# Peptides against a protein of PDB entry 5HDT, part 37

Target 1, 163 residues: chain A of PDB entry 5HDT
Amino acid sequence: MVVKTFMDMDQDSEEEKELYLNLALHLASDFFLKHPDKDVRLLVACCLADIFRIYAPEAPYTSPDKLKDIFMFITRQLKGLEDTKSPQFNRYFYLLENIAWVKSYNICFELEDSNEIFTQLYRTLFSVINNGHNQKVHMHMVDLMSSIICEGDTVSQELLDTV
Target 2, 163 residues: chain A of PDB entry 5HDT as posed
Amino acid sequence: MVVKTFMDMDQDSEEEKELYLNLALHLASDFFLKHPDKDVRLLVACCLADIFRIYAPEAPHTSPDKLKDIFMFITRQLKGLEDTKSPQFNRYFYLLENIAWVKSYNICFELEDSNEIFTQLYRTLFSVINNGHNQKVHMHMVDLMSSIICEGDTVSQELLDTV

## One batch from the design tools (peptide; aimed at target 1 S104 F109 E110)

Design b2_p23_5_s3 (made by RFdiffusion4, then SolubleMPNN; from b2_p23_5, 9 letters changed)
Fold by OpenDDE base, seed 3:
Structure b2_p23_5_s3 (fold): chain B 163 residues (1-163), chain A 23 residues (1-23)
Amino acid sequence: as target 1 above (163 residues)
Amino acid sequence: KTPKVNTENMPKEVRQSYYPFFE
């Protein structure tokens, strides 16, 4: 499975990063971002999260529009955290822990539409946060949100009001 | 400034603990 391939990769091998670069670019295509199967979209999101991990601190995507699409896509997938009893919940958990650990969304500060991305992220997270989540899920959500607040110098008032 | 992204890799044992959910 492609997702496990990326999960297993470290960022130390430049040869592997080069080898899978085309796949990374392909996974960000509209074909995958707009795939009709929600399980496929979740797997794609996990791959993208690992791609950000592997290529950190940079991203292999050079288009600001593409980066925006990717993060908006990942944000939409995070809504799946709402169902703690779903068979796919642990995959959503991985997605959350990954992007929280890497602080992947911090890349968005270089985008013009960063405030839109962050606002949508916070709205999504607050819509799914509930007492049914264990402490680790809450911790990752807090880590993700606090990292953005800590890093941001020009966070919109709308985002601040959401927090 | 360049936004800070964590370049310290997530421990492999943590990533591997999720393998059963991606079978």
Scores: peptide ipSAE 0.689, ipTM 0.949, DockQ to the pose 0.824
OpenDDE base, seeds 1, 2, 4, 5: peptide ipSAE 0.689, 0.689, 0.696, 0.688; ipTM 0.950, 0.949, 0.950, 0.950; seeds 1, 2, 4, 5 fail the geometry check

Design b2_p23_5_s4 (made by RFdiffusion4, then SolubleMPNN; from b2_p23_5, 10 letters changed)
Fold by OpenDDE base, seed 1:
Structure b2_p23_5_s4 (fold): chain B 163 residues (1-163), chain A 23 residues (1-23)
Amino acid sequence: as target 1 above (163 residues)
Amino acid sequence: KTPKVNTENMPKEVRQSYYPFFD
């Protein structure tokens, strides 16, 4: 699986990062972001999470519009965290822990539509948060949201109050 | 202003702990 290739890759592996750069770009294509199979979309999201991890602090995607599409895409996948009994839950767990660890969404502060992205993220997270989630899931969700709040001089208090 | 993104490697053992769920 392609996801395992990126999972095994370290951030300091410059040769591999260059080797798989084209694949990283290909995974962000509309073909994958709009793939009809939700399981495929989840795997793509996990790959993208690792791509942000590997290439941090930079992103290999040069288009602001593409970056927006990617993070909106990842946000939509996080809805899968709602069902803790799903066979795919642990994959959603990985996605959450990864983006929380890396603070990948902080890249969005460089985008013009960052507030739109963060608004959708907050709404999504609050829609899936429940008492059935264990401590680790809650911790990652808090870490993800707090990292954006701490970084976000650009995130208006009014916007945060509306979510 | 560069975004504050964590450049510290996620421990490989943490990533590998999820490996069984991607077979």
Scores: peptide ipSAE 0.689, ipTM 0.949, DockQ to the pose 0.874
OpenDDE base, seeds 2, 3, 4, 5: peptide ipSAE 0.690, 0.694, 0.699, 0.688; ipTM 0.948, 0.950, 0.950, 0.949; seeds 2, 3, 4, 5 fail the geometry check

Design b2_p23_6 (made by RFdiffusion4)
Pose (drawn by RFdiffusion4):
Structure b2_p23_6 (pose): chain A 163 residues (1-163), chain P 23 residues (1-23)
Amino acid sequence: as target 2 above (163 residues)
Amino acid sequence: SREELLEERKKIHKEAAKERTEA
């Protein structure tokens, strides 16, 4: 249910945002990012993605250490894109579609470990893509990765090598 | 120059998030 409200919420709705702001900060808790249940991490990942959409360009989570945990957690969930036969696939697709549209990962430009995050993101996307994915999956991955290069400060040799 | 770059990034991010909300 929380996924639906965060999906339907708007950047304009200042009222609902101030209301759900405490829940948004809570969903990033380590209890969720490391929950052993696959279905829970997926739902939480979708929420964190819309939480970044709703509150842009000013995200609620300010702690860099915590901000790092979230985007590495999201990258681990993008592994789920590989199984196109799973009933949960369309939810992983929604996650990919969202962070691609919103350019949420660009928040990591200011983090000290930005290169590790972007490199692990690129490796993951190139390791999950297969003949089961339609062109929309290909398109969203390019949108996601293009923004990191075009709008980033630099491109390390390590990140360039993953391409 | 650095402040202008950061403002541009925020502007782009805001627009991209709004477009997603409208979609």

Design b2_p23_6_s1 (made by RFdiffusion4, then SolubleMPNN; from b2_p23_6, 13 letters changed)
Fold by OpenDDE base, seed 4:
Structure b2_p23_6_s1 (fold): chain B 163 residues (1-163), chain A 23 residues (1-23)
Amino acid sequence: as target 1 above (163 residues)
Amino acid sequence: SEEEKKKKRKEIILERAKEASKK
């Protein structure tokens, strides 16, 4: 029910955003971020991506540490893109498409540990990207990386060493 | 200049990303 609700939502009004604030906060709890089931974690990631879409360009999360945890969590889920034959691949695709289109990671520029977040994202994407993915997947991956690179003020040596 | 270096680094990463998509 929760998954369906968020997936069907467009960018909500301020009143609607307020209604789902508590749910958004709960989805970012350790209970969900550290859930033992990988499929549950994927669904949580999709919901979180939808939350960022709804609240764009802002986020309902006020804690920089929480935001870091969320994006590190989402990044970890993107590893699932490596297997195009997975029954859950369509959901991984949804996650990728969403965060790429919304440019969700751009909010991380406000975080002190943005370089760590971006570095992990690039490491993950470069680890899974291959010619077995269709053009749309490639496009989203490149768009996601390009947006961060182009809007970022600096490129760390660590990132250069990663790619 | 440092700005030119940054620009070059960005370009390198983007190119590598595109190349990686083809392997």
Scores: peptide ipSAE 0.285, ipTM 0.832, DockQ to the pose 0.044
OpenDDE base, seeds 1, 2, 3, 5: peptide ipSAE 0.233, 0.277, 0.282, 0.226; ipTM 0.807, 0.827, 0.845, 0.815

Design b2_p23_6_s2 (made by RFdiffusion4, then SolubleMPNN; from b2_p23_6, 14 letters changed)
Fold by OpenDDE base, seed 3:
Structure b2_p23_6_s2 (fold): chain B 163 residues (1-163), chain A 23 residues (1-23)
Amino acid sequence: as target 1 above (163 residues)
Amino acid sequence: SEEEKKKKRKELIEKRAKEASER
């Protein structure tokens, strides 16, 4: 329900951006990021992805530590992509598709711990990818990882070694 | 070229992804 609300938001509406800024900040709180329910965490991740889409290319979060926490959190949720028959797979797919299309992780290049974030992303994706995934899922995973490697020459060599 | 370099990097990811999927 919450995910559906955010996905229908107008990306170009500055008024909406201001209105939902506080909500965006609350969604990034420990209360939600460490929520005990796995399905709730997935929904939170999807909402955060939508927020990044809306605020692209900038994030509404000013704290580097908070940004790191968010992307590490999102990365953890991507583990759910492994089971293609899960009732929640469509939401995991939505998360993947969104962050791949928006190139949300690219904002992490400005973070000191970007290498850690990207490394964890790669390890996660390579661990969950399997033959049950269709071509589109595979494509999004590849696009997401390729965008990161191709964007930053400074980070690329270390990431290439991780592949 | 830089563009070719990027293409090669993408191909590496694709190859690795394929290998990972077949484990």
Scores: peptide ipSAE 0.622, ipTM 0.941, DockQ to the pose 0.041
OpenDDE base, seeds 1, 2, 4, 5: peptide ipSAE 0.601, 0.576, 0.592, 0.600; ipTM 0.935, 0.930, 0.933, 0.935; seed 2 fails the geometry check

Design b2_p23_6_s3 (made by RFdiffusion4, then SolubleMPNN; from b2_p23_6, 16 letters changed)
Fold by OpenDDE base, seed 3:
Structure b2_p23_6_s3 (fold): chain B 163 residues (1-163), chain A 23 residues (1-23)
Amino acid sequence: as target 1 above (163 residues)
Amino acid sequence: DKEEKKKKRKELILKRAKEASKR
């Protein structure tokens, strides 16, 4: 029930954002990021994506290390996009659509390890793209990767080699 | 210059994505 509430959250007032801050921080804890259940991790990723959507363009997380952990975590979940016949595919699609539309990964430009994060994202997306994906899924993947290239001032050689 | 490089990189992404989508 709590998960459904998070997925339906819209942008809140500043007072409401403050109320959800503690919950957002707990959601990013190792307990959830390293949860043994794959479906739970997917739901956590969707909730985190929703949090980024609500707080955009800023993030409620102030620790660079925590932000890195979160985006590396989200990136790992995107591997689930590979199987289009999975019962959880619609939720993976939701995750992809959300982070692509919000441009959530663009927050990572402020991190010194941004190139590592982007490299892992590109490798993951290129590994999961297949002929089972419709044009909309393909579009979101391309939009996500293109946005990072277009809005970034510098791109490491490692990232370029990943493309 | 810089913008042209970004455009080229975007095109490369599109190309690679298209190729990958065929597998």
Scores: peptide ipSAE 0.391, ipTM 0.895, DockQ to the pose 0.042
OpenDDE base, seeds 1, 2, 4, 5: peptide ipSAE 0.350, 0.367, 0.367, 0.359; ipTM 0.880, 0.885, 0.886, 0.884

Design b2_p23_6_s4 (made by RFdiffusion4, then SolubleMPNN; from b2_p23_6, 14 letters changed)
Fold by OpenDDE base, seed 3:
Structure b2_p23_6_s4 (fold): chain B 163 residues (1-163), chain A 23 residues (1-23)
Amino acid sequence: as target 1 above (163 residues)
Amino acid sequence: SEKEKKEKRKKLILERAKAASKR
């Protein structure tokens, strides 16, 4: 039996998606989103990002409020990108790379509070960006923001007002 | 055009990101 790690998860069959659904729901619970351990929260964020990648372009979550909570949670984890010398930086990079490549935040356009989510993302990214980051990190940050700008005009102006 | 406006915004974000990356 081949055991896959969360980081190695790829697009799954419908049966496999069903298998992960319960796990996805549990990972989105307050127990994990508000876990006291920072490293655990980062791992949860990475797993959630992987789940979004697997289910893209749809989300396995039906509650708009839960989706908002998840993306606000992921945004808060991105603050960890500030310290490039942290032992956990590679996981923060993984999180950034994943959500940028998948365009995970674009699903938030369907949410009423999308502007709040995007604004908080913008502020967070510009808060953590620094001269310790290499070009790839910068590229992913810009790609993430640019994708959102291209999708919606209203958020574009809000972004410009924020940064 | 609206497309051009978006590209200009993208460019502006990029420039601001570059500026921010130097601090």
Scores: peptide ipSAE 0.335, ipTM 0.861, DockQ to the pose 0.042
OpenDDE base, seeds 1, 2, 4, 5: peptide ipSAE 0.315, 0.306, 0.289, 0.284; ipTM 0.843, 0.838, 0.837, 0.838

Design b2_p23_7 (made by RFdiffusion4)
Pose (drawn by RFdiffusion4):
Structure b2_p23_7 (pose): chain A 163 residues (1-163), chain P 23 residues (1-23)
Amino acid sequence: as target 2 above (163 residues)
Amino acid sequence: SWEERAKKAGDLITKKNIERLEE
């Protein structure tokens, strides 16, 4: 249910945003980012992605340590893109489609561990892509990774090597 | 639509990144 309301919510709806702001901050709790259930982490990942969409360009989570936990958590969930036969695939696709459209990862430019995050993101995307993915999956991955290079300060040799 | 809302959020992040690089 919370996934649907965050999916349907708008950046304009200041009323609903102030209302659900406390829940958005809570969904980033360590209880969810490390929940042992695969289905819960997936739902939470989709919420955090729209939470970044709704509140852009000013995200609610301000703690850099916490902001780091979230994007590494999202990268671990993108591993689910590999199983194109799973019934949960279309939800992983929604997650990929969202962070690609929103360019949520560009928030990490200011984090001290930005290179580790972007490098682990690139490795993951290149390790999950297979012949089961349509061109839309390829397109979203390029959009996601292209923004990090074009709008970033720099490209380390390590990140360049993952390509 | 959802794609229009997601594009609007992405455009705002891109604008902010451009302004940051110009500084």

Design b2_p23_7_s1 (made by RFdiffusion4, then SolubleMPNN; from b2_p23_7, 11 letters changed)
Fold by OpenDDE base, seed 2:
Structure b2_p23_7_s1 (fold): chain B 163 residues (1-163), chain A 23 residues (1-23)
Amino acid sequence: as target 1 above (163 residues)
Amino acid sequence: SREEKRKKSGELVTKKRKERKAK
């Protein structure tokens, strides 16, 4: 399974990184990003999150527009965190945990539309956060948002006002 | 562990960001 391949891949394995580079690129295609199945999109998001982990501190995607699409896509998937009783919640948690620890969104600072990406991320997180989430979920959400604020030099005041 | 891998990547991202801000 593709998701398992990226989940277990070591970022220091240069041979594997080269081997699966084309797969990483294909996973960012509209075919997958706009896949009609919600569960498939979640799996794709998890794969993409691991791709950012594997290729950190850079991303294999050279197009700023593609990077924007990917992060907007991942952000949309985070909406699934709202239902803590969903059968897919653990996978949504995986996505959140990954992007929080990897700080993958921090590579967006180099993008022209970084503020749009961060704004959508914050809006999404605040829309799904609730008291039903355990402390770990809250921690990752806070860490994710905090890392962007702390590292950002071009964060809009509107975004800051949400904190 | 997966946790260690994720943290390592995060450190790399942070390091690169700091380098860019220093320019």
Scores: peptide ipSAE 0.684, ipTM 0.954, DockQ to the pose 0.900
OpenDDE base, seeds 1, 3, 4, 5: peptide ipSAE 0.679, 0.683, 0.682, 0.683; ipTM 0.953, 0.953, 0.953, 0.953

Design b2_p23_7_s2 (made by RFdiffusion4, then SolubleMPNN; from b2_p23_7, 10 letters changed)
Fold by OpenDDE base, seed 4:
Structure b2_p23_7_s2 (fold): chain B 163 residues (1-163), chain A 23 residues (1-23)
Amino acid sequence: as target 1 above (163 residues)
Amino acid sequence: SREEKLKKAGELISEKMKKRKEE
């Protein structure tokens, strides 16, 4: 499994999107989403995030249930952001940076269970945030959360300035 | 602390989202 860095990936052509379709479908299988190895799950999450970036603003998945499973899965991986000294922290950072920049979770507004997904995301981020995180991590977390609320409502500048 | 500020902000966001879905 190969994961490209965030900055190394450009906007993909339609031809490239077609090439990644099979990979996208395979990565969303129970085999990967329920893989027993935590590091493997992290890599899967990063790849899924890249897929969402490639196909933005849409997704190659047609099943609402599958989309829900994927985002709940990604949310669970974000728990790894808590330990800034972990050898895998850079990959967790990559995951956060990607989904925040792409605004990947915004596609969940099309799902009937969007509230559950967003709630779990917020709870997860609240549980992992700590003083060991630098300004960049904080900004990505805020961007991720504020993007979601902005699509459905206006976020006050005062709230953003407080963070 | 910045941590506490972010938690507070996030909680507010979460609450707003819940209220919107209930409407």
Scores: peptide ipSAE 0.054, ipTM 0.670, DockQ to the pose 0.041
OpenDDE base, seeds 1, 2, 3, 5: peptide ipSAE 0.043, 0.027, 0.024, 0.043; ipTM 0.671, 0.590, 0.623, 0.676; seeds 1, 3 fail the geometry check

Design b2_p23_7_s3 (made by RFdiffusion4, then SolubleMPNN; from b2_p23_7, 14 letters changed)
Fold by OpenDDE base, seed 1:
Structure b2_p23_7_s3 (fold): chain B 163 residues (1-163), chain A 23 residues (1-23)
Amino acid sequence: as target 1 above (163 residues)
Amino acid sequence: SRKEKLEKSGKLIREKRRKRKAE
């Protein structure tokens, strides 16, 4: 399983990182980002989240446009957090926890369209957050959003309006 | 721990950015 491969990989395993580099690149292709199966897209998002963890601080995706596509893609998957009773909720939680601990969205500060990405992230999180979520989910959401505000030199008015 | 490993990656990302900003 591809998901397990990246989930279990240590970021200090240089040989393995080189071995699976091409796979990491392929997972960011339009074939996977636009895959018709919702569950497949979720698995891809989890892999991508782990890829940012593993290859930090150097994401293997050199194109700013590709990086934007990836983070917008991950953001769209977070909508699945809205249903806590979904069979896939644990996988959505995994995605949230990963990006909250790694704070991989901080990579976006290097992108010209960072404000667009952050705006969509905040809108998505606020659209799915509810009192049915446990404390850990709330903690991760707050931690993720707070880190972007704290690390950013400036915050757009549009982003502030979403808070 | 898993948490520490993930946070370590995050620190690397933030430190790289802060270094660039300082230059």
Scores: peptide ipSAE 0.680, ipTM 0.949, DockQ to the pose 0.759
OpenDDE base, seeds 2, 3, 4, 5: peptide ipSAE 0.680, 0.680, 0.679, 0.679; ipTM 0.950, 0.949, 0.949, 0.950; seed 3 fails the geometry check

Design b2_p23_7_s4 (made by RFdiffusion4, then SolubleMPNN; from b2_p23_7, 14 letters changed)
Fold by OpenDDE base, seed 5:
Structure b2_p23_7_s4 (fold): chain B 163 residues (1-163), chain A 23 residues (1-23)
Amino acid sequence: as target 1 above (163 residues)
Amino acid sequence: SREEKLKEAGEKVTEKRKELKAK
């Protein structure tokens, strides 16, 4: 129900955005980010990705520390892309496609620890990329990484060495 | 479509980033 709610919501639905704001904030709590069930964490990540879409260009999470936690959390979930035969692969694809098209990671440039976030993202993507992935998966991975490189005025040497 | 909604959100992000960098 919660996943469907944010999946179907339009960006211009101001009344709905206000109505479900508290739910969006609750989903970013430690209870969900540190949930012991891997499948629950994946669903939470997908919801968070849709929340970034709905409230774009401004995330409803105003705390820099919370935003960092969320993006590090989403990055950890992307590890699930490594197994193309997983029953949950379609949801991992949903997550990747969403964050790539929305360019949600680009808001991280406003964070002090942006280089750390981008470094972990790149390391994760390169660790899971394989020949079993179809063209769309590869395209989204490349687009996601390229959008960050092209926009960034400066990137850490560690990130440059990774690319 | 879902694709159009996602790309529209991305365009909003891009525009916002341009505004921030212009300041």
Scores: peptide ipSAE 0.722, ipTM 0.958, DockQ to the pose 0.831
OpenDDE base, seeds 1, 2, 3, 4: peptide ipSAE 0.717, 0.712, 0.718, 0.721; ipTM 0.957, 0.957, 0.957, 0.957

Design b2_p23_8 (made by RFdiffusion4)
Pose (drawn by RFdiffusion4):
Structure b2_p23_8 (pose): chain A 163 residues (1-163), chain P 23 residues (1-23)
Amino acid sequence: as target 2 above (163 residues)
Amino acid sequence: SKKELRKEIRFTAAKEFDEYLKE
């Protein structure tokens, strides 16, 4: 249910945002990012993605250590894109479609461990892509990774090598 | 500045995705 309201919410709805702001900060809790249930981490990942969409360009989570935990957590969930036969695939696709559209990962440019995050993201995307993915999956991955290069400060040799 | 441009880009991308979801 929380996924639907966060999916349908708008950047304009200042009223609903101030209301659900405390829940958005809570969903990033370590209880969720490390929950052993695969289905819970997926739902939380979709919420954090829209939470970044709704509150852009000013995200609610300000702690860099915590902000790092979230984007590494999201990268681990993108591993679910590989199983195109799973009933949960379309939700992993929604996650990919969202962070691609919103360019949420660009928040990491200011983090000290940005290179580790972007490198692990690139490795994951190139390791999950297979013949089961339609062109929309390919397109969203390019949109996601292109923004990091075009709008970033630099490209390390390590990140360039993952390509 | 570059930081302000980055914020503008993200704001526009988020708004466009909102409009896409309404369709």

Design b2_p23_8_s1 (made by RFdiffusion4, then SolubleMPNN; from b2_p23_8, 10 letters changed)
Fold by OpenDDE base, seed 1:
Structure b2_p23_8_s1 (fold): chain B 163 residues (1-163), chain A 23 residues (1-23)
Amino acid sequence: as target 1 above (163 residues)
Amino acid sequence: SKKEKRKEIIEKRAKELEKKRKE
């Protein structure tokens, strides 16, 4: 499905992608990932999601630890989906829609700690999903979780217990 | 094009981020 996603997207040239490398690294810094303002962190997550969309199916990050930090960070932001009446809900929706469509988390399969990342994602999604969410939100959540389960070669017992 | 739209989106988000960060 990652390959299919690549084919379905109008991918930038390698030269064009290189233009965003510095921005990608900057946004993934502790300065932004640990920023004290929750709204700033949400914006950072959206920017990171946009970067992953541009670079899909590859990532502009070479460090496994950095990738783990990024996706754990994004996962934490998804908690904001719990309040559908929040002024920032539309941006949380954007984040969800983006990462679900791009299958951004599938990059994590190359990480040793992928099961931990996916487990935290599932726990987060299940903790925020409610009957107040519209069909689109539900669809994106299902798409996101299903993609990971279907594309994973192995799933830990912990992850299975989470689902 | 789709890729141009993506570029515009990321630039817009980045710009908004900078504004918010400076508040």
Scores: peptide ipSAE 0.189, ipTM 0.785, DockQ to the pose 0.033
OpenDDE base, seeds 2, 3, 4, 5: peptide ipSAE 0.173, 0.115, 0.738, 0.172; ipTM 0.710, 0.745, 0.963, 0.717; seed 4 fails the geometry check

Design b2_p23_8_s2 (made by RFdiffusion4, then SolubleMPNN; from b2_p23_8, 12 letters changed)
Fold by OpenDDE base, seed 4:
Structure b2_p23_8_s2 (fold): chain B 163 residues (1-163), chain A 23 residues (1-23)
Amino acid sequence: as target 1 above (163 residues)
Amino acid sequence: SKEEKRKKIIEERAKKLQEKRKE
């Protein structure tokens, strides 16, 4: 399984990183990002999160536009956190935990459209946060937003108004 | 630079996450 392959891969596994590089690139294709199945998109998002982890601090994606598409895609998947009783909630949690812990969104500071990405992220998180979430979920949500605030000194007024 | 600091932090945290998963 592709998901497990990236989940288990270490950052110092240079041979494996090279071996699965093309697969990582393929997972970011429009075919997967626009896949009609919601569960497939979630699995793709989890893989992409691990790809950011594995290849940290860099990403194998050379196109700024592609990076933007990926993070906007991941942001859309995080909306699934709204239903704590969903059978896929654990996978949504996995996605949140990974992105929050690694601080992968901070890579977006290198992008011209970083403010757009962060704005959508904050709007999404505020829309799904509720009392049904346990303390760990809340912690990761706070960590994810805080990491961007702490580093960002060029945050747009639009993002500030969203907070 | 800010970029260098960010990259260092992300790399370190990425490794720590994987170590945590192996516990």
Scores: peptide ipSAE 0.736, ipTM 0.962, DockQ to the pose 0.903
OpenDDE base, seeds 1, 2, 3, 5: peptide ipSAE 0.733, 0.733, 0.038, 0.735; ipTM 0.961, 0.961, 0.655, 0.961

Design b2_p23_8_s3 (made by RFdiffusion4, then SolubleMPNN; from b2_p23_8, 11 letters changed)
Fold by OpenDDE base, seed 4:
Formats: C-alpha cells, structure tokens, sequence
Structure b2_p23_8_s3 (fold): chain B 163 residues (1-163), chain A 23 residues (1-23)
C-alpha cells in the first residue's frame, strides 16, 4: 500500500527515497489531486504530507506551480476536520498532526503565491475549529498557525488582516 | 538567512516526528 509505504519510511533511508521518488511525483499529478473520491483525496493528502516529512527540508517537486497546487490541495482536505464524528476523522487528524509537526508549510514561503496559500490555510482552520475538538487538535491547529505568524515579517498585510 | 533557518527547522522537526513515532 502506498500510504503505508511513505508512512513507515525513514528520512535517512536514501535508497528507499530514491526508489519511491517517481511514486511521489505521480501522487502529485492532477489525476490524484483532482480525484473524484473524497476519501482517495484524503489518502493522497496524507501521503503527500509524509513525503514532505521524508524529504524535508527539500521537496521532491521542482515546480513552484506544482507546490502551490499541492499545498492548496492539502489545505482543502483540512476542511474535513469540521466533523469530529466522521469515520475519517482520525485520518484528517493524522494529516493535521503531520503538517503541523513538520512545519511543511514553511516550503511555501519561497513561493510567489505564499500569501494566497497562507490566507486560505487560516480561513480553512478558523472555519473548522470548534469546541468539539479535543486539546490535541487545538494544539496542532495553533502550532500550524503560529509557524506562519512567527514568519510574519515575510507575509502581507492582507494575510494579517485575515487573521 | 530566513530560508536556511526554515529549512533547519523542518529538518529538525521531521526527525523529531520520526523518533516520536518509534517510541
């Protein structure tokens, strides 16, 4: 399984990282990012999050446009955190935890459209955060957002106004 | 630079998560 492959992979496994590089690239294709099945898109997002973890601090994706698409895609998946009773909530939590822990969105600071990405991220998180979430979920949401705030000198006033 | 600092943070945190998951 692709999900388990990247989930269990270590950062220092250079041979495996090279072996599965093409798979990582294929997972970022429009076929997967625009897949009609919501659950498939969630699995893809989790894989992409692990890919960012494994290859940190460098992403295997060389195109700035592709990176933008990926992070906008991941951001859209985080909307699924809104329903704490969903059968897929644990997987949404995994996505949040991974992205927040690794601080993968730091990659976006080098993109021309970083402000758009961060704005959408904050809007999404504020739209789904509620008192039904436990402390761990809140903690990761705060960690994810605080990482961007700490780099506020590199963000636009538009983003600050959104917060 | 800011870019290098962010890279160092991601590298550190990625390793931390790997270690945490193995506990």
Amino acid sequence: as target 1 above (163 residues)
Amino acid sequence: SKKERRKEIMKKRALERQEERKK
Scores: peptide ipSAE 0.712, ipTM 0.960, DockQ to the pose 0.868
OpenDDE base, seeds 1, 2, 3, 5: peptide ipSAE 0.710, 0.707, 0.711, 0.710; ipTM 0.960, 0.959, 0.960, 0.960

